# Peptides against a protein of PDB entry 8YR4, part 57

Target 1, 309 residues: chain A of PDB entry 8YR4
Amino acid sequence: PRGSPALQLVVLICLGLMGLERALNVLVPIFYRNIVNLLTEKAPWNSLAWTVTSYVFLKFLQGGGTGSTGFVSNLRTFLWIRVQQFTSRRVELLIFSHLHELSLRWHLGRRTGEVLRIADRGTSSVTGLLSYLVFNVIPTLADIIIGIIYFSMFFNAWFGLIVFLCMSLYLTLTIVVTEWRTKFRRAMNTQENATRARAVDSLLNFETVKYYNAESYEVERYREAIIKYQGLEWKSSASLVLLNQTQNLVIGLGLLAGSLLCAYFVTEQKLQVGDYVLFGTYIIQLYMPLNWFGTYYRMIQTNFIDMEN

## One batch from the design tools (peptide; made by RFdiffusion4, then SolubleMPNN)

Design b2_p13_3_s2 (from b2_p13_3, 7 letters changed)
Fold by OpenDDE base, seed 5:
Structure b2_p13_3_s2 (fold): chain B 309 residues (1-309), chain A 13 residues (1-13)
Amino acid sequence: as target 1 above (309 residues)
Amino acid sequence: GEEPDEVDVLDFS
């Protein structure tokens, strides 16, 4: 983005955050190894608790690997919204300006192809949704229940309670924040459709626009509509980052509480070092599919609304 | 989780 030094700085910050994410990918396994070694050596509780807390903090920054939203990834995604919007707007204006140079036959042909593409996507979305419900949502809920039962029976009732509270809070907040986000998404889509309709109407009247040499005026009007759309898009995208960060925070708190409790019981010789590894691994495994739960819930909600219409 | 833009576009079709 050559025209905005602020956006150039944001790009540099995002590149720095990507570098930090790579450093975290190395540090997190090292800290995990250190915890296992400290547990094996029966290190003093203060050193163990500090290392566990540091690990959970680093894991909160990293997230659960590829497809999981850590704090650093969420911050990068949040900062990148404005860079993406600047690039998108510039491309859209270049396309729109070029389309005003094209013939009426091309504009009529595009509208037909676009309606067909919308129809093909609609049928694919319903089939995809049912597959996501059956193959992702139901198994994830089953894995949570199995996890609660497993930890309650083989560890202690306190571990089952931590998993239950963590997952219940996660699911509840995911639903509530997703429903809240749906309002922003609907507003964004309504404005997108209005912006697109305006572009189509301007392009259908291209002869009149050319007759009055009004191409620059129509481009400016389209730019204003895009800026209005991007204001709503930013709210939608920022609300997604907020959802992801809220989810990451809830899992981070659950991981902290459970990992400290597990480390304490290992110190008291009630659990083995392997049990600590099991707990951390199992919580991370539960987190990976749960990251997508908000997406699945929204898809379900959208398709139910579309079926009621 | 990060919602893939493709899945969001499928829901609007």
Scores: peptide ipSAE 0.032, ipTM 0.630, DockQ to the pose 0.058; fails the geometry check
Fold by OpenDDE base, seed 2:
Structure b2_p13_3_s2 (fold): chain B 309 residues (1-309), chain A 13 residues (1-13)
Amino acid sequence: as target 1 above (309 residues)
Amino acid sequence: GEEPDEVDVLDFS
């Protein structure tokens, strides 16, 4: 942000916190591995207690589990509020200034409420896009790359290859299935809007409907529109289940291949029992943010389309 | 900010 050194410092702190989150994503599985190894070796209580306490502290910083954000992520989100507000206000002022530069003929042809709604949608789309790219998409891709590097360096190169192939296939299928699904969603939204418009028009013309005793006819037309909508909604929802199941199968296959290979190397005494647990934990940890990748991709695509219009 | 209405995840949580 130009003109506020305080906000520039906040951005740098937020970037530093994002780097810390990436480090935690590597350290948490490592500490969990170490606990399993120490338990297996029947290590002295002092070393075990220190490692467990350190793990719990790192896990508190990282967060994770169903819907829980970590302390570092919460602190980042809190600090980012002022940066977001500055960015939004700047975009709003740019849009507002641009609207005032438009011809009188453009303003006379549009309702003031429509113009303000376009400005608000434009601001929300730009700010949302940037936030999702910086805080969700880029970090997720970084975690995948870090994971591939970690497994390639500290495990056998075959583990790095399995993670690479699994994540590449996951991302590719997520994009392809999401693009395919977008057709059904657009059809659903179009039919929803048409059904809503018909209901509004029928209610606005209530006196005419009553005059012709056409209430039963309007209800039947509305029912037909709902049935048509529900047919499209089912396709949208079924396509979502197919996406989620496809993603689950890809991760399941990667987990199977890597877990079998890890188990084999543990039987050959090349890896420890904790390394098996690390692999499973790390793959599941990579999977959690990837579940949302389809949503992020869709939002990015929608926001780009909304910016072109 | 409105949560984006359509989550692509069946959040079973």
Scores: peptide ipSAE 0.026, ipTM 0.650, DockQ to the pose 0.203
Fold by OpenDDE base, seed 3:
Structure b2_p13_3_s2 (fold): chain B 309 residues (1-309), chain A 13 residues (1-13)
Amino acid sequence: as target 1 above (309 residues)
Amino acid sequence: GEEPDEVDVLDFS
């Protein structure tokens, strides 16, 4: 971003975080290998516990692969909000300024397409709801239940309890934080619509604006509306990062507790090294679809509200 | 309302 050294620094930090994420992608497998080797060699519990704790910490920083909301990724996303907003505002102001140079006919044609797009989004949301419930929400809940049963039967009841508590806490916090963030999203959408309406009204009156040489005034009003929108957008996006980080923390704690317990039982020769691998893999597999649960819950909630209106 | 597809998952755009 030209003209803001602070935003340039943020971009540099984000690039650094992306580099750190690449380093974590190498380190996490190495630490995982080291755990497997230490388990195979029947290493002392203290060494094993430190290596497991270090692994889980690194995994918390990395997150769970593609679509992972790891701490480093969340921090990058959080810092990037201001860079995105700067870029968006610049593009929007350039477009708006250019549109004041264009003819009224362009504006009338676009308004119709935009109303249609809003209608299409409403209809796609309802049809999507049933599909998301049937193909994503229900299977994910089933996989959690199957996981709890599996770990309770084939491991120790303590593993089933850890998975149960972890997933219950995850789902509960996902719902609570999603409900909490919905107000920010609604406020953002309302301000977006108001900002758009102002732009439309200004452009519909472009002849009058040109007659009075008021283009600079209308651009400044639009800029103020964008800044107000971006203040609400930041709250929405920051609340999303908070959701994702909360989810990551809960899964990280579950992974820590279960991995330590599994490692302990392997040292006591009650479980095999393969069981440790299975537990860690299974928890991460459960985490991947659960990242979408907040989205599904929000979509469900929105569709119910849209059906009541 | 046009809820942007804020996929609560990082849009790997």
Scores: peptide ipSAE 0.025, ipTM 0.642, DockQ to the pose 0.127
Fold by OpenDDE base, seed 1:
Structure b2_p13_3_s2 (fold): chain B 309 residues (1-309), chain A 13 residues (1-13)
Amino acid sequence: as target 1 above (309 residues)
Amino acid sequence: GEEPDEVDVLDFS
């Protein structure tokens, strides 16, 4: 934010908190591993109690792994409200100024309520897009990279390779299936708008429809439009289920391969029981935000197209 | 701008 050093400081603090979240995402599984190892070794109560207390505190800071429920995430979200409001207001004023610079002919062709709705959608799309990129997409990609590095350094290189292949396949399939789904979604939205326009036109011409006793004909045309819409809606919804199931399968296969390999290394006494738990916990933690990746990708594409028009 | 359609709410059920 140019012109407000206070808001610039808040942005830096929020970036620092995002870095802290990334550190917590590594530390929480490590502390959980340490608890399991201490339990296995029958360690003294003082060491166990300290490690458990430290883990619970770190877990409170991190939250449930969704990135939205932890104390650090809540603090970041709270501090970011002012930055978002400043950005939103700036974009809104720019759009409003631009609308006033448009020709009188453009304003006469549009109802004031439609113009305001376009301005609000434009402002929300830009601010939403930026927030999703910075707070969801980039952190998720960072967590994957950190995970690959961590497993490659502290485990065997084979674990880093499994995570790399699993996440690369997951992201690639998510993008490809989301782009495929976007066609069905656009067709659905176009048919929804056409169905709505027909309903509005029929209602505006109700006197003419009544005069010709054409009510049954208009109802049948509307029914046909609804059936066509529902056929497209079904394709959209079915394609979403297919995406979710494909994502679940890829993560399941990655978890299976890595868990079996980890179990084997534990039997060979190269890893401890805690390391098995660490791997499973870390993969599940990566999976939670990745579920939303397709949604974010779609929103990014839609908002870019809407900004170009 | 198309409304950001239904968030593909992953049912975290």
Scores: peptide ipSAE 0.024, ipTM 0.645, DockQ to the pose 0.217

Design b2_p13_3_s3 (from b2_p13_3, 7 letters changed)
Fold by OpenDDE base, seed 1:
Structure b2_p13_3_s3 (fold): chain B 309 residues (1-309), chain A 13 residues (1-13)
Amino acid sequence: as target 1 above (309 residues)
Amino acid sequence: PEEPDPVIVVDFS
C-alpha cells in the first residue's frame, strides 16, 4: 500500500506470520514423531509430558491443517482486514472512475443499480482473487517444496522423489481436469442465462401471452430450457466428483507407496516408528489445502480472461 | 469441496 507506512508494516507482519505458518507445518509433524519415539522407548514421564505439551501448543498455533483455523492464521486474517479494505476501496474507486469514462451509450443500456452491482462484484472478484493467490495458492506450493526438501534431506532421496512425483501428478491432473470441466461450466452458465432471459421475456410479454392463451406453450418452452440446463448441470457436477475422486486416488497411491517404503526402512532399523507417523501426518497435511487447488485455478483463469476484456 | 460461487465476471465491454 503506497502512502501508509502503518499498512506496509502490517503487510510485513502478515508475511512474517505466513513464514511462521510454514515453520509450524514442519515442526508439528517433528514433535509428533518425537512423542511416538519417546512412547516406543518408554521414556520418563517428564520428557514425554513436556514434548506433548509443546506439541499441543504448536498445534494450537497451526490449527487443524486447513490453514484457516489456527491462532497464527486468525491473527494474520485479523491484521489483514485493514489491508484488504484499503485495497478494496482503491479498486472500487478505480472501477468507479472507469465507469464515468465509459460512453453514454454504455450507460443508457444499463440501469444504475445494475452498474453498481457490476462494480461491487468486480471489486469483490479482484480482491478475492488476490487474497486466494497470496494466502492459499502460493503458501500451498511453498509447503510442497519445503516438504520435498525436508524428506530429501532428513529421510532419503527416495522419499523426496515419491512426494515430488505424487504432488506433480496431482497438480497436473488437477489442472487438466479443471480445464476440461471449464467447458461444461461455460455451457451450463450460458444455458442458465438463456433460460433466465426466456423467463424474463415471457413475463415482460405477459399481456400478449394472456391474449393468445399461450400460457401452456410458454410453460412448455420454459420446461424444455430447464431440462436442457439440468443436463448441463449434471455434467458439471459429475465432472467435479470425477476430479475429487482422481485427486483422492493420486494422494492415496502416494501415501501407500511412501508408507510402505517407510515401514520397510523401520523394519531395517534405518528409521524409527515415529518417522512412519511423521510421513503419514505430513502427507495428510499437504492434502487438505490441495483439495481447493482446482477451484483456485479456475477462479484465477476466469478472472484473468475477464479482466482483459 | 463445494465449488465457491462463480466469481461473477465483470464484462466491461
Scores: peptide ipSAE 0.032, ipTM 0.610, DockQ to the pose 0.078; fails the geometry check
Fold by OpenDDE base, seed 2:
Structure b2_p13_3_s3 (fold): chain B 309 residues (1-309), chain A 13 residues (1-13)
Amino acid sequence: as target 1 above (309 residues)
Amino acid sequence: PEEPDPVIVVDFS
């Protein structure tokens, strides 16, 4: 943000916190591995208690587990509020200034409420796009790369290859299936808007409908529109289930291949029991943000389309 | 994960 050194410092702190989240994503599985190894070796209570306490503290900082945000993520989100407000206000003022530069003919052809709505949609789309890109997409891709590097360096190169292939296939299928399902969502949204418009028009013409005793006819037309909408909604929802199941199968296959390979190396005494637990924990940890990747991709795609209009 | 409810863009156009 140009003009406020305080907000620039907040941005740098937020970037530092994002880096800390990436470090926590590596450290938490490592500490969990160490607990399992110490338990297996029947290590002295003092070393075990220190490692468990350290793990719990790191897990509190990281968060994770069924949608809970960690302390670091919450602190980042809190600090980012002022940066977001500055960015939104700047975009709003740019759009507003641009609207005032448009021709009188453009303004006379549009309702003031439509112009304000275009401005609000434009601001929301730009601010949303940037936030999802910076805070969700980029960190998720970074975690995948860090994971591949970690497994390639500290495990056998075969583990890095399995994670690479699994995540590449996951991302590719997520994009392809999301683009495929976007057609069904567009059709659903178009039919929803048409059904809503028909209901509004029928209610605005209430006196005419009453004059012709056409209430039953309008209700039947509305029912037919709802049935048509529900047919499209079912396709959209079924396509989402198919996406989620495809994602689950890819992760399941990667987890199976890597877990079998890890178990084999543990039987050969090349890896410890804790390394098996680390692999499973790390893959599940990578999977959690990836479940939302299709949603982020769709929102990004929608926001780009809304900016071109 | 539930898709966040599409912001009902009531297109009043």
Scores: peptide ipSAE 0.028, ipTM 0.588, DockQ to the pose 0.064; fails the geometry check
Fold by OpenDDE base, seed 3:
Parts: structure tokens; C-alpha cells; sequence
Structure b2_p13_3_s3 (fold): chain B 309 residues (1-309), chain A 13 residues (1-13)
């Protein structure tokens, strides 16, 4: 971004974090291989425990699946908010300024109602999302229950307890933090609508704005509305990063506890090396859809409120 | 995961 050395530094830090993500993508499989080898060789518990703890720490930094929910990715996303907002505001002001430079004939020929209709189509997609959410939430809850039963019956009651506590804490914190962040999202959406209404009103009154040579004044009012919106958007986005990081921490603790316990039982010859692989894979598979649970919960809650009105 | 930003397809056609 030209003109802010602070934002340039943030971009450089984000690029550094992206480099770290690439290093983690190589290191995590290596440490995982090393654990499997140490388990196969029946290595001393101390060496195994350090390698498992190091792996889980690296996995916490990387995140599950696509890496989008890891600590490093969350930190990158958090830092990138201001860069995105700077770019968005610049593009939005350029579009708005350009619209005010267009001919009266262009404005009269366009039904301003079409610009409104494109946004209303965005809201109608929400009803189709309800069905999608129900078909994703129910299977995800079923998979958790099946996982708890499986680990309780085929591994040990302690594994079932770890998965139960981890998933219960994950779901509870996801709901609580999602409800807490809903206020920021509502405030953001209200200000977005107000900012959009100001832009529409300014463009509908294009003749009056031209008559008074008030284009610069309307651009400044729009800029102020965007800055106010971006202040609320930042709170929404920062609260999402906090949610994702909280979720990542809970899963990381569950993965640590279960992986250490599994490694211990493999050293005691009560479990096989394959069981360690199974546990880690299964927890990661449960984690991937659970990342969306907060989104699903929010969308369900919003649609229920919109149906009661 | 990142909510896919609603692609505001502003059809400027």
C-alpha cells in the first residue's frame, strides 16, 4: 500500500507468516513420520513424549486441513484485516467517484432498483443455506457421537472421555463466542446498509449534486461512512479470529492429551502403532467440519429471528 | 475457515 509504512510492514510480516506456513507444511509430516518410527522401534517414552508434544505444537501452529484455522493463519488473517480494509476503501471510493463523473444520461438509463435487487438476492440465498446447514450440522453431531462411542468401546474409556470433553468444550465455546460476536455482525450489517443507502441516495440525486457542484462533499460523506463501517467490520473480523483461535486451542489440547495417552499405551503394548495413526486422523477429520459450526449456528439463529419478524 | 465473502457480483453490464 502506497503511503503507509505501517501497512507495508504488516504486509511484510504477513508474507513472513506465509513462509512459516510453508515450513510447517513440510515439518508436520516429518515429525509425524518420526513419531511412527519411534513407536515402531519402541523408543524410550521421554523421546517419544517430546516428539509428540513438538508435533502437536507444530500442528497447532499449522492448523487442521487447509491450515486456515492454525495460529499462524489466524495471526496472518488478523494482521491482514487493515490491509484489506485499506484496499477495499480505495476501490469503493474510486468506483463512487467514477459514478459521479458519469453522464446524467447513464444514470437516467439505469434503473437504480436493479442495484438494490442484486443486494436483495444476497439475502434470499440465506433460506437455501438453512437446508444446507441442517444437512451439515446433523451429520457433524452424529460423527462426534459415533466417534465418542467408537473410542470408548474399541480403545479405552479414557479416550472416549477426552473426545467427549474436547468436543463438548469446543461446541460450548463455539456457541458462546458466536453469540458474543453476533452483536458486532449486526452492528456491521446495519452500518453497511446505512452506507449503501447514502451511496444510493447520492446517486439518485445525481442532478442535484451536479447542480450544486457537491461531488467532493458527497465523496467525503461516503468516506466517513466507510470508515465507520470498517471500524465495525474490524470488530467482526477480529472476533472471528478469536473464535477460530479458541477452537484451534481446544482441539490442540484434545489432540495433545489423546496423542500422549495413545503413545503411552503403544509403549505398554496395549495399542498398536496403527491405533495412534487412527486417533490423530479421526480427530483431524472431526475438526474440519466443526470449523464451520459457528457459521452454521449463526446462520440458523439469524434465520430463526428473521422468521419470527 | 474464511466465510466466502459474498461475491458482490456487481454486474456493471
Amino acid sequence: as target 1 above (309 residues)
Amino acid sequence: PEEPDPVIVVDFS
Scores: peptide ipSAE 0.029, ipTM 0.587, DockQ to the pose 0.027
Fold by OpenDDE base, seed 4:
Order: sequence, then C-alpha cells, then structure tokens
Structure b2_p13_3_s3 (fold): chain B 309 residues (1-309), chain A 13 residues (1-13)
Amino acid sequence: as target 1 above (309 residues)
Amino acid sequence: PEEPDPVIVVDFS
C-alpha cells in the first residue's frame, strides 16, 4: 500500500507469518516423526516430554485440518483485514471514478442498481482474487515444492518423484475439471438470475396478473424456470462431486504408492517407523489446502473474466 | 469442497 508505512509493515509481517507457516508445515511432521522414533527406541522421559511439548506447541501454531484454525493463520488473517479494507476502498474508488468517466449513453442504458451491483462485484472480485492468490494459491504451491525438496533430500529420490507426480497430476486434473465445471456454474448463475428476475417482475406486476387471473400462468412459468435452474444446479453439483472424487483418487493413489514404498524401506531398515508416519502425515497435510485449490482456481478465473468485461 | 458462491445478499434497502 503506497502512502501508509504502518500498512506496509503489516504486509511485511503477514509475509513473515506466511514464511513461518511454511516452516511449521515441515517442522510439525518432523517432530511427529521424532516422537514415534523416540517411543520406538524407548527413549528417556525427559527427551520424549520435551519433544511432545514442542510438537503440541508447533501444532497449535500451525493449526489442524483446516489451514485457517492455526494461531499463525488466524493472526495473519486478522492483520490482513486492514490491508484488505485499504485495497478494497482503493479499488472501489477506482471503479466508481471509472463509472463516472463512462458515457451518458452507457448510464442511460443501465439501471442504477445494476451499475452499483457491477461495482460491488468488481471490488469484491479484485480484492478476493489478490487475497486468494497471495494467501492460498502461492502458499499451497510453495508447500508442494518444499515437500518435493524435503522428500528428495531426506528420503529416497523415489518419494520426491511420487509426490511430484501425484501433485502435478492433481493440479492438472483440478485445473482441467474446474475449467470444464466453470461452464456449468456460469449457466447455473445465469439461470438463477433469470429466475429471480421473473419472480420480481411477476410480483411488481401483481395488480396486472390479478386483473387477468394469470396467477396460474405466472406460477407455471416460474416452475419451469426453477426446473431449468435445478437441472443446471444438478450439473454443477455433480461436476463438483466428480472433481472431489478425482482429487481424492489421485491423492489416495499417491498416498498408497508412497506408503507402500515407505513400508518397504522400513522393512529393509533404510527408514524408521517414524518416517512412515511422517510421509502419511505430510501428504494429508498437503491435501488439506489442495482440496480448496479448485475453488481458488475458479475464483481466479471468474475474477479475471469479470475484469475483462 | 467449493465454498458456495457468497450469496450476494442483494440488500434491497
């Protein structure tokens, strides 16, 4: 943010917290591995208690299965509110200024409520896009890269390859299926708006509808619009289930291949039991933000298209 | 899971 050193400092702190989240995403599985190994080796209580306490503290900072529940993530989100508000207000003022520069013919052709709705959608879209890119997409990609590097350096290169292939396939399928789904979602949203517009128009013309005893006709037209909407909603929802199942299958196959390989290396005494637990924990940890990647990609794609219009 | 599109609460105010 130009002109506010305080908000610039908050941005730097948020970037630092994002770096800390990446470090926690590596450290938490490592500490969990170490606990399992210490338990297996029957290590002295003092070493075990210190490692467990450290793990629980790191896990509190990282959070659980929803990446938003960690102390660091919550603190980042809290600090970012002021930056988002500053950016939102700036975008809103830019859109509003641009709308005032548009020709009188453009304004006369549109209802004032439609213009305001376009401005609000534009502002929310741009600010949402930036937030999702910076705080969800980029960190998720970074965690994948860090994971590949970690497994390639500290495990056998085969683990790094499995994670690479799994995540590359996951991302590719997520993109392809999300782009395919976007067509159904757009059709659904268009039909929803058309159905709402018909309901509003019928209600605004209530006196005319009543005068002609056309209530049954308007209800039938509304029913047909709802049925058409529900057909599009079903396609959208079914395509989401297909996306989720495809994603789950890819992660499941990666988890299976890597877990079997890890179990094999443990039997060959090349890895410890804790390393098996590490692999499973780390893959599940990578999966959690990836489950939302399709949503983020869709939001990015929608917001880019809404900016081109 | 995809978050449902934020219900654009059309504030009819």
Scores: peptide ipSAE 0.033, ipTM 0.587, DockQ to the pose 0.065

Design b2_p13_3_s4 (from b2_p13_3, 5 letters changed)
Fold by OpenDDE base, seed 4:
Structure b2_p13_3_s4 (fold): chain B 309 residues (1-309), chain A 13 residues (1-13)
Amino acid sequence: as target 1 above (309 residues)
Amino acid sequence: SEEPDPVIILDFS
């Protein structure tokens, strides 16, 4: 943010907290591994208690299955509110200034309420996009890369390869299926707006509709519009289920392959029991933010296309 | 999972 050193410091703190989240995503599985190994070895209580206490503290900082529930993530989100508000206000003022620079003919051809709705959607879209890119997309990609490096260095090159192939396939399928779904979602939203517009027009013309006894005709037209909407909604929802199932299958296959390989290496005494638990825990941790990757990708695409129009 | 589009809460204020 140009002009506010305080907001620049907050951005740096938020970036530092994002780095800490990445470190926690590696450390939490490692400490959990160490607990399992210490339990297996029947280690002295003092070592076990220290490792468990440290794990629980790190897990509190990281949070649970939703990356948003950790202390570090919550602190980051809290600090980012002021940066988001500054960015939002700046984008809103830029859009508003641009709208005032548009020709009188453009303004006369649009209702003031449509112009305001475009401005609000544009502002929300840009600020949302930046936040999702910086706080969800980039961190998720970083966690994947860190995971590949970690497994390649500390386990075996085969684990790094499995994670690489699984995540690459997951991301590719997520992108391809999300692009395919975007067509259905756009068609749904267009039909929703058209259905709403028909309802509003019918209600605004209530006296005319009543004068002609055309209530049954307007109801039937509204019903047809709803049926058409529901047909598009079904395609959107069914395509989402297909995305989720495809994602789940890819992660399931990666988890299966890696878990079997880890179990095999534990039987060969090349890895410890804790390493099996680490692998499963780490893959699940990678999966949790990836569930939303399709949403983030769609939002990015929508916002880019809405900025080009 | 994709978040449902934010329901445009028509603030009928």
Scores: peptide ipSAE 0.032, ipTM 0.593, DockQ to the pose 0.068
Fold by OpenDDE base, seed 3:
Structure b2_p13_3_s4 (fold): chain B 309 residues (1-309), chain A 13 residues (1-13)
Amino acid sequence: as target 1 above (309 residues)
Amino acid sequence: SEEPDPVIILDFS
């Protein structure tokens, strides 16, 4: 980003955070191995508990296997919003300015194709809904139930309770935060449509704009509309980061509680080292599809509202 | 996580 030292610093911080994510991707497996070794060696509980707690903390920073929902990734995403907005606004203004420099013949030939592409995006969302329900939402809920039953039967009732409480809290907070953020997304979409409509109207009136030499005025009006849009986009994106971080925190707490309890039972020879590995792997596997649950819930809500209109 | 919003590919050919 040329001209903003603040945005350049943010880019450098984001690059540093990306470096930290790479370090975490190496450290997390190392700490996990160390836990397995300490469990195998029947190490003292204090040493084991510290190593488990450190692992879970590192895993909280890293997030899931993709790293997309870890604290470091969320912080990077949050900081990157302003950099993205700066870049998008610059590109949009360059395109818009260039379109006003083009010939009248170019504008007359393209009028029909762009409007149709907006309509097709609305319809594709509805057909996807049923597929997301059947192939993603229902299986994910089934996997949670199966997990609760499995841990309750084959481990201890306490593990089933931890998974139940963790997943129930995760789903509840996902719904509540998604409903809360939906207002920001709607406001963003409404302003996006209004900004686009202004750009289209200006370009449809291209002859009049050229006749009055008003290109600079129309570009400034479009810039103001983009700034207003980006204010709403920031709220939407920041609310998404908050959702992801809330989800990550809940899973982190569940992983901490369950991993400590599992480690304790391994030290008491009630569980095997393999059971510890299984628990951690299974919780992470449950987390991966659940990360999309907010997206599915939003899509469901949007499509139901669009069907009522 | 949410799917990235579909990039508006403006075909300027």
Scores: peptide ipSAE 0.033, ipTM 0.582, DockQ to the pose 0.027; fails the geometry check
Fold by OpenDDE base, seed 2:
Structure b2_p13_3_s4 (fold): chain B 309 residues (1-309), chain A 13 residues (1-13)
Amino acid sequence: as target 1 above (309 residues)
Amino acid sequence: SEEPDPVIILDFS
């Protein structure tokens, strides 16, 4: 944000908070591991109580697991409101200025309500895309990289490889299946719009429909359009279930391979019981934001298409 | 879970 040093400071604070979230994503599993190890060793109550209290505090800062946003994420979101408003207003003013530079012939050929709607859609699309990219996509990719590095350094190169292969396969399949689903979704949306347009046209021509006693005919045509829509909706919904199940299978296979390998190294006394729990906890923690990655990818793709039009 | 597509309310006003 050029021109406001206060907003620049807020952006820097938000970036710092994003870095803190990444650190919490590593620390929370480590502290949970330590609790399990201390319980296994029958450690003194004072050490256990301190570690548990520290874990709960870190978990409050991180959030997650309960579907709740953590304190750090909430604080970031709160501080970002002013930055978002500044960005939105700047995009709105740029679009509005550009609309005023367009030819009189362009304005005379369009309804004022359509022009305003284009401006609002353009602003929301750009602002939404930037928000999802900065706050969801980039952090998720960073967490994956940090996870690979962590497992490669502190466990064994084989664990880093399993996480790398699992996450790479997950991301690749998520993209490929999401692109495949986009066809069904576009077909559904096109049929929904056509069904809605028919209903609106029939209702606008109510007097004509009544004059010809064509109410039963219009209802049957609308029913046929709904059945056609529901056939496309089913394909869209079934393809979503297939995506979710494919994602679940990939994570399940990665969790299986890594858990078996971890269990083996625990039997060989190379790892502790807490390290087994850490691996499972960390993989599940990486999975939670990744479940939304397909949604983010679709939104980004849609927003790019809306910017080209 | 897919976030429901923001229903682009075609404001026909």
Scores: peptide ipSAE 0.029, ipTM 0.586, DockQ to the pose 0.063
Fold by OpenDDE base, seed 1:
Structure b2_p13_3_s4 (fold): chain B 309 residues (1-309), chain A 13 residues (1-13)
Amino acid sequence: as target 1 above (309 residues)
Amino acid sequence: SEEPDPVIILDFS
């Protein structure tokens, strides 16, 4: 944010907290591994109790793996409120200034309340999108890269390759299926708007419809429009289920392959039982935010097309 | 995952 050194410092602190979240995403599984190894070795209670206490503290800082419920995430979200408000207000004022520069003909065709609602939604959209990109998309991609590096350095290179192939396939299929789904969503939204416009037109012409006793005819036309909308809605919803199931299958196959390989290396005494648990925990942790990746990609794609117009 | 509400396109055309 230009002009406020205090808000710039808050942004730097928030970026530092994001870095801390990335470190916690590696450390929490490591400490969980260490607990399992200490339990397997029947280690002294003092060592076990210290490691468990440290793990619980780190888990409190990290939260439930969604990145939204941990202490560090909550602190970041709290500090970010002022930055978001500054950005929102700046975008709102830019939109408002632009609306005043538009032709009188554009304003005469729209009610002031609709224009303000459009401006508010646009400001919320842009600000929300930027926040999703910075706080969800980029961190998730960073966690994947960190995971690949970690498994390649501390495990056998085959584990890094499995994670790389699994996540690359997951992201690619998510993008491809999301782009395919976007056609169905656009068709659905267009038909929704057309159905709504017909309802409004019929209601505005209520006196004429009543004069001709055409009420049954207008209801039938509206029903046909709803049936057409529901056919498009079903395609949109069914395509979402297909996306979710495809994502689940890819992660399931990656988890299976990696878990079998871990189990094999534990039987060969090359890895400990804790390392098997580490792999499973880390993959599940990566999977949680990835469920939203298709949603974020779609939001980005929609809003970029809309900002270019 | 639940689709967040459709971000309303500001068509300023």
Scores: peptide ipSAE 0.031, ipTM 0.603, DockQ to the pose 0.078

